# Peptides against a protein of PDB entry 5FRP, part 12

Target 1, 225 residues: chain A of PDB entry 5FRP
Amino acid sequence: VEWTESIPQIIATREDISKELNQALAKTFIDSDPRVRRTSVMIFNKVPVTEIWKNITNKAIYTSLLHLAREKHKEVRELCINTMAKFYSNSLNEIERTYQNKEIWEIIDTIPSTLYNLYYINDLNINEQVDSVIFEYLLPFEPDNDKRVHRLLTVLSHFDKKAFTSFFAFNARQIKISFAISKYIDFSKFLNNQESMSSSQGPIVMNKYNQTLQWLASGLSDSTK

## One batch from the design tools (peptide; made by RFdiffusion4, then SolubleMPNN)

Design b1_p9_5_s2 (from b1_p9_5, 6 letters changed)
Fold by OpenDDE base, seed 4:
Structure b1_p9_5_s2 (fold): chain B 225 residues (1-225), chain A 9 residues (1-9)
Amino acid sequence: as target 1 above (225 residues)
Amino acid sequence: DWLDFFKKF
């Protein structure tokens, strides 16, 4: 733990991280102690993306980071998912693709697939987190149409078959949620009118309202779990 | 049927 906690400072102060340090760091991502794994992931949050790309040259570190997205330890997994999504976005924005960094980019370009493949775990907490990082980091709001399209194409260009299937399912779900929210609003407006609520349609709309609410709630994670 | 609608979801 303590050794791994020192790594961000070393990366920030040294331009040349030894091969040995990179190899040692790679081992921390697969350490049996979840605290060590957590601290290793935190390096990617504490160090600027440009410095990471400059100093972390061992591809095994990046591969190991991506593997932690399926970590059994909830806290490490959640941290990893946020970290890798953010790192992906920052890398796309700040890191030029060169011949020298090609092998690392080949790994980083799999981050979107790695994230979208987490939907197959069928865990509501994971799904919610993946939904969040998609909107925050993978496909953020971008007012420039060309940049937005370029980002989308970049994200999709390295999808595996499962990621594409998940992507389409995600988009279909978003349309469905949007429709359900619209209906929820309509039913709420209807039920807010006392005359409408007291009408013959009142009980029918109330039932639909409750069904809509239940459906919306069923897609949400339990914040207590 | 709203239930059928939600089952498609």
Scores: peptide ipSAE 0.006, ipTM 0.459, DockQ to the pose 0.096; fails the geometry check
Fold by OpenDDE base, seed 1:
Structure b1_p9_5_s2 (fold): chain B 225 residues (1-225), chain A 9 residues (1-9)
Amino acid sequence: as target 1 above (225 residues)
Amino acid sequence: DWLDFFKKF
């Protein structure tokens, strides 16, 4: 733990991190102690993306980071998912593609697929987290149409078949949610009118309102779990 | 609007 906690300072102070240090760091991502794995992931949050790319040259570190997205330890997994999504976005924005960093980019370009493949775990907490990091980091709101399309195409260009399926399912879900929210609002407006509530349609709309709420609630993670 | 974004897919 303590050794791994010192790595951000070492990266910040050294222009060239030895091969041996990279190899030692790679081992910390697969350490049996979840605290060591957590601290290893935190390096990507504590060190600027440019310095990470400059100093962390062992591809096994990046591969291991991606594997931690399926970590059994909840805290490490959640940290990893946020970290890798942020790191992907920062890399796209700040790191040029060169011949020298090609092999690392080949790994980093799989981050979107790695994240979209987490939907197949069918865990509501994981799904919510993946939804969040998609909107925050992978496909952030961009008012410029060309930039938005370019980002989208970049993300999609490295999708595996499962990621594409997940992507389409995600989008279809968003449309359904939007529709359900719209109906919820309409039903709420109807039910807030006393004359409408007293009409023959009142009980029918109340039932539809409850069904809509139940459907919306079923798609949300239980914040208590 | 994100809703408009998703309607395009």
Scores: peptide ipSAE 0.000, ipTM 0.399, DockQ to the pose 0.048
Fold by OpenDDE base, seed 3:
Structure b1_p9_5_s2 (fold): chain B 225 residues (1-225), chain A 9 residues (1-9)
Amino acid sequence: as target 1 above (225 residues)
Amino acid sequence: DWLDFFKKF
């Protein structure tokens, strides 16, 4: 733990970290102690993306980071999912594709597929987190049409078949949720009117309101679990 | 499984 906690400072103070340091760091991502794995992932959050690409040259570190998305330890997994999504976005924005970094880019370009493939786990907490990182980091709001399309095409260009299936399901779900929210609002407006609520339609709309609310709630994770 | 995921929505 203490050794891994010192790595961000070492990267910040040195232009190049040794091959031996890279090899030692690679081992921390597969350490049996989840605290060591957590601290290793935190390096990607504490060090600027440009310095990560410069100093972390062992491709096994990046591969190991991606594998932690399916980690059994909840805290490490959650941290890893956020970290890799952010790192992907920052890399697209700040890192040029060169011949020298090609092998690392081949790994980083699989991050979108890695994230979309997490939907196959069918865990509500994971699904919610993946939804969040898609909107925050993978496909963020971009008012420029050309930039938005370019980002979308970049994300899709490295999808495996499973990621495409998840992508289509995700988009279909967004439409359904939007429709359900619209109905919820309409029913809420109707029931907020005393005359409408006291009408013969009042009980019918109340039932539809409750069904819509239950459907919306069933798609959300339990914050207590 | 993935089928259960689609049934939830």
Scores: peptide ipSAE 0.008, ipTM 0.470, DockQ to the pose 0.183
Fold by OpenDDE base, seed 5:
Structure b1_p9_5_s2 (fold): chain B 225 residues (1-225), chain A 9 residues (1-9)
Amino acid sequence: as target 1 above (225 residues)
Amino acid sequence: DWLDFFKKF
């Protein structure tokens, strides 16, 4: 733990991290102690992306990071999912594709597929987290149409067949959720009006409100779990 | 509106 906690400072202060240090760091991602694995993932959050790409040259580290997305330890998994999505986005924004970094990019380009493939686990908490990181990091809001399309095409260009299927299912689900939330708001506004609530439509709208609420709630994870 | 955000994707 303590050694891994020192790595961000070492990366920030040293221009060249030895091959041996990279090999030692790679081992921390597969350590039996979840605290060590957590600390290893945190390196990607604490160190600027440019410095990560410069100093972390062992491809096994990046591969191991991606594997932690399916980690048994919930906290490490959740941290990893957020970290890898953020790292992907930052890499796209800040790191040029060169011949020298091609092998690392081949791994990083699989992050979107790795994330979309988590939907096949069929876990509501994982699904919610993947939804969140897609909107925050993979496909963030971009008002410029050309930039938005370019990002989308970049994300899709490395999808496997399962990721494509998951992507279409995701989009279809988002449209349904959006519609349900819109209806929930409309029903809430109607029911908040005393005249509307006392009308013949009041009981009908109340029933639809409850059905909509139950449908929305069924797609949410238990925040206590 | 977040709904408009999703419609753009």
Scores: peptide ipSAE 0.006, ipTM 0.399, DockQ to the pose 0.044

Design b1_p9_5_s3 (from b1_p9_5, 6 letters changed)
Fold by OpenDDE base, seed 2:
Structure b1_p9_5_s3 (fold): chain B 225 residues (1-225), chain A 9 residues (1-9)
Amino acid sequence: as target 1 above (225 residues)
Amino acid sequence: DYLDFFKKF
């Protein structure tokens, strides 16, 4: 733990991290102690993306980071998912593709696929987190149409078949949620009107309102779990 | 199956 906690400072102060240090760091990502694994992931949050790309040259570190997205330890997994998504976005924005960094980019370009494949675990907490990182880091709000399309094409260009399926399912779900929210608002407005509530449609709309609420709630994770 | 979950909606 203490050794791994020192790595961000070493990366920040040294221009060239030795091959040996990279190899030692790679081992910390597969350490049996979840605290060591957590600290290893935190390196990607504490060090600027440009310095990471410069100093972390062992491809096994990046591969191991991606594997931690399916980690059994909840805290490490959650940290890894956020870190991976953020690192991907920062890399797209700040790192030029060169011949020298090609092998690392081949791994980093699989991050979107890795994240979309987490939906197959069928865990509501994981799903919520993946939803969040998609909107925050993978496909952020971008008012420029050309930039938005370019980002989308970049994200999709390395999808495996399963990731594409998850992507389409995700988009279909968003449309359904939007529709359900719209209906919830309409039903709420109707039920807030005393004349409408007292009409023959009152009980029917109340039932639809309750069904809509139940549907919306069923898609939400229990924040207490 | 996650896909089955989405099909139920």
Scores: peptide ipSAE 0.015, ipTM 0.537, DockQ to the pose 0.181
Fold by OpenDDE base, seed 1:
Structure b1_p9_5_s3 (fold): chain B 225 residues (1-225), chain A 9 residues (1-9)
Amino acid sequence: as target 1 above (225 residues)
Amino acid sequence: DYLDFFKKF
C-alpha cells in the first residue's frame, strides 16, 4: 500500500519511470489486498493524463485497470469504472495518437466496450454507474455537431457485438423513459383536475399512473442499497 | 436479462 501511494509523487517528479517500476506497478493491480488495488487505481486519478501516458508504458497496467471493472470488491470496482471512463475522455482530449503509443491506445479504445458490457451483469447499481459515466465522460453533451458525431463514431468504432447490443438497448431505454415521464406528467395533470378524476376515466388513468410510476421506479437504483 | 427488462414496454 505505502509503496503504491508513493507512485503519484514519483511520476510527478520523474520524466522517465524505469521498466522495473512499471513492472512492479503492474503487480499491484492484481494484488490480493483490495487496498493495494484501490491505491493502484487512484494513480490514474492523482496523476495528469499526459504524465500517465508518458511514464506508464507497460500495457499490462492498462489491461489490468480494465479488468478491475469486474472486481468483486465493490469499492475498487466503482472506483475503477469512474476512473477508466474519465481516463478515456481525458485521453481523447489530450493525447495524440502516435506510433509509439499505439499499443496503449488499442487497450484504451476498448474502454467504452468494457463499460457497455457491464450492463450484462444486470446489477442496478452498476447500471446506474455506467449510465452516469456514459453521460459524463464517454458521450458528454457537445453543442458542436461535428465534434459530437466524431466522438460518437470514435466510441462505437471499437465496440464488440455485445457492446453494440447494449448501446441500442440503452438508447431504446432512454426513449421509453422519456415517453413514460411524458405520460406521468399527462396523468398527473389529469388527476389534478377534480372533474377529470371524478369522470369515468378517473380510475383508468389512476391505474395507468400507478403502473407508470412502478415502471419508472423499477428502473431506478435503490439509493439505500 | 437486462434486455428483457427494457422489452416489457
Scores: peptide ipSAE 0.015, ipTM 0.541, DockQ to the pose 0.159
Fold by OpenDDE base, seed 4:
Structure b1_p9_5_s3 (fold): chain B 225 residues (1-225), chain A 9 residues (1-9)
Amino acid sequence: as target 1 above (225 residues)
Amino acid sequence: DYLDFFKKF
């Protein structure tokens, strides 16, 4: 743990991290202690993306980072998912594709697929987190149309078949959620009117309102878990 | 149904 905690400072102060240090760092991502794995992931959060790309040259580190997205330890997994999504976005924004970094980019370009494949775990907490990182990091709001389209194409260009299926399912879900929210608003407006609520339609709309709420709630994770 | 979404996975 302590050794891994020192790595951000080493990266910040040194332009050339030795092969041996990279190899040692790679081992921390597969350490049996979740605390070590957590600290290893935190390197990607504490060190600027440009410095990571410059100093972390062992591709096994990046591969291992991606594997932690399926980590059994909840905290490490959650941290990893956020970290890898953010790292992906920052890399796209700040790192030029060169011949020298091609092998690392080949790994980083699989991050979107890795994330979308997490939906197959069928865990509501994971799903919520993946939803969040998609909106925040993978496909963020971008007012420039060309940049937005380019980002979308970049994300999709390395999808595996499962990721594509997940992507389409995700989009279909968004449409359904949007529709449900719209209906929830309509029903709420109706029920807020006392005359409408007291009408013959009142009980019918109340039932639909409750069904809509239950449907929306069923898609939400338990905040206590 | 939202649950049907994940049944596809």
Scores: peptide ipSAE 0.013, ipTM 0.520, DockQ to the pose 0.470
Fold by OpenDDE base, seed 5:
Structure b1_p9_5_s3 (fold): chain B 225 residues (1-225), chain A 9 residues (1-9)
Amino acid sequence: as target 1 above (225 residues)
Amino acid sequence: DYLDFFKKF
């Protein structure tokens, strides 16, 4: 743990990390102690993306980071999912594709597919987190149409078949959720009016309101779990 | 099944 905690400072102060240090760092990502794995993931959050790409040259580190997205330890997994999504976005924005970094990019380009494949676990907490990182990091709101399309095409260009399936399902779900939220609001407004609630439609709308609420709730994780 | 989850939506 303590050694791994020192790595961000080492990366910040040294021009080049030795091959031996890279190899040692790679081992921390697969350490049996989840605290060590957590600290290793945090390196990607504490060190600027440009310095990561410069100093972390061992492919195994990046591969191991991606594997932690399916880790059993909840906290490490959640941290990893956020970290890899953010790192992907930052890399797209700040790192040029060169011949020298091609092999690392081949790994990083699989991050979107890795994330979309997490939906197949069928865990509501994981699904919620993946939804969040998609909107925050993978496909953020971009008012420039050309930039938005370019980002979308970049994300999709490295999808596996399963990721494409998840992507289409995700989009279809978003439309349905949007519609359900709209109906929830409409029903809420109707029921908030005393005259409307006392009308013959009152009980009917109340039933639809409850059904809509139950449907929306069924897609949400329990924040307490 | 994940596909069933997305089919419900």
Scores: peptide ipSAE 0.011, ipTM 0.544, DockQ to the pose 0.188; fails the geometry check

Design b1_p9_5_s4 (from b1_p9_5, 3 letters changed)
Fold by OpenDDE base, seed 4:
Structure b1_p9_5_s4 (fold): chain B 225 residues (1-225), chain A 9 residues (1-9)
Amino acid sequence: as target 1 above (225 residues)
Amino acid sequence: SFFEFFEKF
């Protein structure tokens, strides 16, 4: 743990990280202690993306990072999911594709697929997190149409079949959620009017409101779990 | 919270 915690400082101060250090770092991602694995993931959060790409040249580290998305330890997994999504986005924005970094990009380009494949675990907490990182990092709002389309195409270009299926399911769900929210707003407006609430439609709308709310809530993780 | 979910939309 302590050794791994020192790595961000080493990367920040040294332009040339030895092959040996990279190999040692690779081992920390598969350490039996979840604290070591956690600390290893944190390197990608603490070190600028440009410095990571420059100094972490062992492809096994990146592969291992992606594997931690399916980590049994909840905290490590959650950290990893956020970290890899952010790292992906930052890499797309800041790292040029070159011949020299091609092998690393081949791994990094699978991050979207890796994340979308997490939906198959069928865990509401994981689903919520994946939803979050998609909007925050993978497909963030971009006012420039060309950039937005380019990002979308980039994300999709390396999808496996399962990821595509998840992508379409996600989008279908988003449409349904949007519709439900719209209805929720309409029902809320209706019920906020005292005359409308006291009308014959009042109880009917209240029931629909409750059903809509229940449906929306059912898609959310229990914050206590 | 439900509201935190909405802020993302």
Scores: peptide ipSAE 0.000, ipTM 0.364, DockQ to the pose 0.043
Fold by OpenDDE base, seed 5:
Structure b1_p9_5_s4 (fold): chain B 225 residues (1-225), chain A 9 residues (1-9)
Amino acid sequence: as target 1 above (225 residues)
Amino acid sequence: SFFEFFEKF
């Protein structure tokens, strides 16, 4: 009985605590200490998406999360990029669009654009990470054509002009990579055959193989940097 | 829980 009587006060207190918590949390995303910012981003990884949407109602938190994708601290930036991509995907799958959450959705819907705009930084490490999160979270493999198209249209519907340009460039690059990989496989098969290797075409194919490898490698980031 | 996570801050 006493517990039941305390529930309204707890709910009211929790709402107040929730507001205060949201205000406090908003400050942590812009803290000067990268460790604090990192911890703030990790909330989005540790808490279920449904609970985040329910309890984090301050739009400034979501805006700040998106801004961290371009911050100077590498570790926080990388964490943020992965986190926002995953959060976007989970939100699309689990969160309904309502009048009450409209303002938050307006921010979340810009995540794809935010990520595609990172290609303009022209950093190989960032590019590689953005490539990865696109395939894993933004545009994952979907065998159902209708679902795949719907997801694609959803992602594109909130693109800015720069994001569209990056999107087309990305797709063009993927086609080139696919072709190069196909050739790499063909050349590898040829070179693994001793008779083919000893033929007049052997040296020519070896040269093409090396050129293909060099081209593929040039698109990869230095894992040590 | 969500709240347990924040109580640590």
Scores: peptide ipSAE 0.026, ipTM 0.708, DockQ to the pose 0.015
Fold by OpenDDE base, seed 2:
Structure b1_p9_5_s4 (fold): chain B 225 residues (1-225), chain A 9 residues (1-9)
Amino acid sequence: as target 1 above (225 residues)
Amino acid sequence: SFFEFFEKF
């Protein structure tokens, strides 16, 4: 009986502790020290997605996480982009949509749009990272057609107009890259043939090869920057 | 645990 009477107090205390913890955590995401912000983002990488959804109930934390995708500090930004993409994917796979978590899902569902909107920054490093997380987390290769379509529809269902534009631009770019790679291979095969190289087409193909390489290289970020 | 992570701060 006494134990049963203590349960409400324990629950209330835990709820209060949880609330205070959430409030404290929310402040760390907006801390002036990038190390603090980085550490805050790392919580989403270190804690299982199910535990995050259970214990992090302050919507401001999730909103703040999304804002860090545009962080000036490169390391924090890069970490955040990877983290939110992974968290989105894990959430889709492991978290059920309920009435209780609806408000959080409304935020999480904007992650794809948030990521695709980063293309408007027009930074090659950011673009490369966004490309990477799209293939790894947002729209991973899925051999099951129904699952793939369902994931695609889920991702697209919360896109804003800008995100849709970026999505189509991304896909168009991928097609162009694929074509360029195909041509690169063809030109390489041609140039590796001595008879072909000695032909009147040799210099022409060499020029096209170089142009193709230059185009492909121009789309790559400088890893040294 | 989630809590162990925060105790370090």
Scores: peptide ipSAE 0.027, ipTM 0.719, DockQ to the pose 0.015
Fold by OpenDDE base, seed 3:
Structure b1_p9_5_s4 (fold): chain B 225 residues (1-225), chain A 9 residues (1-9)
Amino acid sequence: as target 1 above (225 residues)
Amino acid sequence: SFFEFFEKF
């Protein structure tokens, strides 16, 4: 753990990390101790993206990072999902595609597919996290239409078939959620009006309100679990 | 563990 914790400082102070350090770091991603794996993933959060691309040249590190998205250890998995999504976004924004880094980009370009494929695990906690990182890092709000379309096309251009199906399902779900929230607001407004609540429609709207609330809640994970 | 190996150095 202490060795891995020192890596961010080494990367920040040295222009080039040795081949030996890259090989040693690659082994930490597959270590049996989840604390070691966690610390390894954290390097991608502590070190600037430009320094990562410059100093981390072993492909096995990037492939291992992506594999940790399906890690059995919850904390490591959650950290990995956030880290890889953020790293993808930062890489798109800050790293130029060159002949020299082509092989690393081939791995990084699979991050969107890797994330969307997590929906097939059918875990509510994972689904919520993937939803979050999609909105925050993969397809963030962008007011410029050209930039927004370019980002979307970039994300989609490396999708496998499963990722496409998940993408369409995600979008369909978002529409349904938006509709349900709209109805929830409408019903809430109706029920907050005393005259409306006392009307013959009051009990009917209350029932619809409860059904809508239950539907919305069923899609959310228990934060205590 | 790989870590124990490096702590020895």
Scores: peptide ipSAE 0.010, ipTM 0.540, DockQ to the pose 0.014; fails the geometry check

Design b1_p9_6_s1 (from b1_p9_6, 4 letters changed)
Fold by OpenDDE base, seed 4:
Parts: sequence; structure tokens; C-alpha cells
Structure b1_p9_6_s1 (fold): chain B 225 residues (1-225), chain A 9 residues (1-9)
Amino acid sequence: as target 1 above (225 residues)
Amino acid sequence: IPIPEIFQR
């Protein structure tokens, strides 16, 4: 009898402790100290995805995580972008969609849109990072056709109009980059041939090579900045 | 910051 009477109180106390912890954690994502915000993001990297979904029930934590992707502090932003992309991928792989977690999934399903919307900031460092996390976490190489299609459809199914536009622009850019790299290789081979360089085409190809390099380099962030 | 104990269960 006493044990049965203590169970509701223990459950309530655990829910209250969990609620208080969630409320305290939610505050750390908006803390004025970037070290606190960084540490909060690191929870998502250190804790298994299953335990996060189980114990982090406050939707404000997930929304706050997504907001840090646009933070001014470079290190926190970069950490957040990697963290949210990884968390999305892990969630898709390990977390079932249930009635109980639906509200959290509604937030997590916006991660791809959130990431693709970072291209509109027009920052080369952000663009490179978003490119990286797309290939690593959002749309990884998957040899299984059904899994690959399902992942793609899942990623796209929650896109806003802007994210779709960014997605198409990204794919178009990748095709252009691939073509430019192919041309760079062709020009490099030509320029490494002494007979070809001594031809009337030598100066023309050298100019095209330099233009191709400049175009490729213009899409890269300055590692010194 | 240590991982909250709630996440170590």
C-alpha cells in the first residue's frame, strides 16, 4: 500500500525534476555567455540521441538549438550547424515516430529547411559548412535505392519554399563545379604538354585555365578570414 | 560541464 502511494509522488517528482531540468537547460541555450551556449549544444553531441529524445521533452530547447545556427558567435554557430545536422540524421535512423514525440518531430523535421536557408546569409564559410553537413548527415551516400529515395523524400517533405529554391540552386552549383573541375583537369593536362603549350592554342588555354581557377577559388571561403 | 545525470541513465 505505502509503495503504491509513493509511486505517483515519485513519478510526479521525477517529472518535476525532469521539467525543472528541461527549463534550466532551455535557459542555457539563450545565455549571454557563448561558453554556456556552446556547452549546451555539446549536450546533443555527448548524449545518445535516444536519451535526448527521452529526457529532453521541452520543445523550446530544440527550437533554441535551431536558432543558434544563425548566431553571431562563429564557434557556437559552427558547432550548432554540425550538431543539428548530425542530430537530424541520428534521429531519422534511431527514433521512431510516435504520437508522444510528434511535436518534437515537427521541429526536428525543419532542420533540413533551416540548414538550406543558411545559404541566404550569403556567407562563404557558412555555405561551405552547409555543403559539408548536407553530404555527411542530410543526404549521405546510400547504396540502397529505397533508403536513399526515402531519405531524400523525408528531407524534402518539410522544406519551405526558400529551402526548395536553395536545394535546386545547390544542385545546379554542384553540376557547374563538376564541369569546372573537369575543365581544370583538361587544361592542366594540356598545359603540362610542351608541344601543346608551343601551339597557337597555348596562350588561349592558359587564359581559360586561369579563369577556371579564379572561378573555382571564388566559391571557396578565405581560410585566412 | 558534466553531462546531466538524467542523460546517463
Scores: peptide ipSAE 0.019, ipTM 0.567, DockQ to the pose 0.015
Fold by OpenDDE base, seed 1:
Structure b1_p9_6_s1 (fold): chain B 225 residues (1-225), chain A 9 residues (1-9)
Amino acid sequence: as target 1 above (225 residues)
Amino acid sequence: IPIPEIFQR
């Protein structure tokens, strides 16, 4: 733990991290102690993306980071999912593709597929986290059409078949949610009108309102679990 | 910085 906690400072102060230090760091991602794995993931959050790409040259570190997205330890997994999504976005924005970093990019370009493949775990908390990081880091709101299309094409270009299936399912769900929210608003407006509530449609709309709320709520994780 | 022995095995 303590050694791994020193790594961010070492990366910030040294232009070149030794091969041996990279090899030692790679071992911390597969350590039996979840605290060591957690601290290892935190390096990617504490160190600027440019310094990570400069100093972390062992590809096994990046592959091991991606593997932690399926880790049994909840805290480490959740941290890893946020970290890898953010790191992907920052890398796309700040890191040029060169011949020297090609092998690392081949790994980093699989982050979107890795994240979309987490939907197959069928865990509501994981699903919500993946939903969140998609909107925040993978496919952020971009008003520029060309930038938005370019980002989308970049994300999709490295999808496996399973990730594509998850992507289409996700988008279909988002359309359904949007429709349900629209109906929720319409029903809420109707129910807020006393004349409408006193009509023969009042009880029918109240039932549809409740069904819409139950459907929307069923797609949310219980924040208490 | 010396690498801990546990990481050298």
Scores: peptide ipSAE 0.021, ipTM 0.650, DockQ to the pose 0.013
Fold by OpenDDE base, seed 5:
Structure b1_p9_6_s1 (fold): chain B 225 residues (1-225), chain A 9 residues (1-9)
Amino acid sequence: as target 1 above (225 residues)
Amino acid sequence: IPIPEIFQR
């Protein structure tokens, strides 16, 4: 009889400890020290996604993680962008949608919109990172057409108006980049042929090659900054 | 899950 009466108190104490831990963790995401914020983001990389969803129940933690994508500290921002994209992908693959986790899913489902909204900052380094995480985590290469379409619809279904505008601009840019890369390859093949290079077209193709390289390079961040 | 040292402050 006494053992059965202690179980509700143990469960309540665990819920209280879990609540206190969640409240303490929520504060670390808004800490003034970038090292504290970085360490908080690293929890999402070190802990399995299933254990995060089970133990991190405070919505403010997930909201604060998403806000760090726009923080001033470059290293923390970069870590946050990679972390939230990976966490989104892992959550879609491993976490079922239930009544109990609905409120956390409402936040997590905004990760794609949060990432696509970073293109409005107009920073080349941020743009390259967002491009990378889109292909790695949001819209990965999936050979199964039904899975690929389902993932795309899931990503788009929670977009805000700004994210949709960024999505269309991104896709239009990718088509242009793909065309430029194709031309770069064609011009490179032409210029590597001695007979072609010695022809009347040689100087014309060299000029087009240089223009194509300059255009491609203008879309890349300075690796020194 | 070991609580990181940052939560002991």
Scores: peptide ipSAE 0.019, ipTM 0.635, DockQ to the pose 0.015
Fold by OpenDDE base, seed 3:
Structure b1_p9_6_s1 (fold): chain B 225 residues (1-225), chain A 9 residues (1-9)
Amino acid sequence: as target 1 above (225 residues)
Amino acid sequence: IPIPEIFQR
């Protein structure tokens, strides 16, 4: 009897500790020190996804994590973008949708939109990172057609209008890049042939090669910046 | 899990 009477108090104490922990953690995501914000984001990389979903119940933490994708501090932003993309993928793979976690899923399901909306910043470094995390975590290469389609439908089902527009622009860009790379290869093969270079087409192909190279390079960030 | 000191501020 006494043991059973202590259970509500233990549960209440654990809920209070969990609430206090969640409140303390929520403050660290908005801390003025970038090192504190970085350390907070790193929790999502160090703690298993299942334990995060179990112990981090404050919605404000997830909302704050997503907000850091637009952080001014480069290192915190870059870490956040990778972290949230990975966390989304791991959540889809390991976390079941329940009534209890529905409200957290409503936030997590916005991660793809949050990432695709970063293309509107028009920063080449951000664009490259978003490109990378799309292929690594959001829409990974999956040989199983059914799994690939289901993942795509899941990602798209929570898109806002801006994310859809960004998605179509991204896909159109990828097709154009693929075509440009194919042409770069063809022109390179032509220019490596001495007979072809000595032909009347040599100067024409050289010009097209240079234009193709310039176009490909213009889409890359300066690695020195 | 011990709360890191950085989260106790």
Scores: peptide ipSAE 0.021, ipTM 0.657, DockQ to the pose 0.015

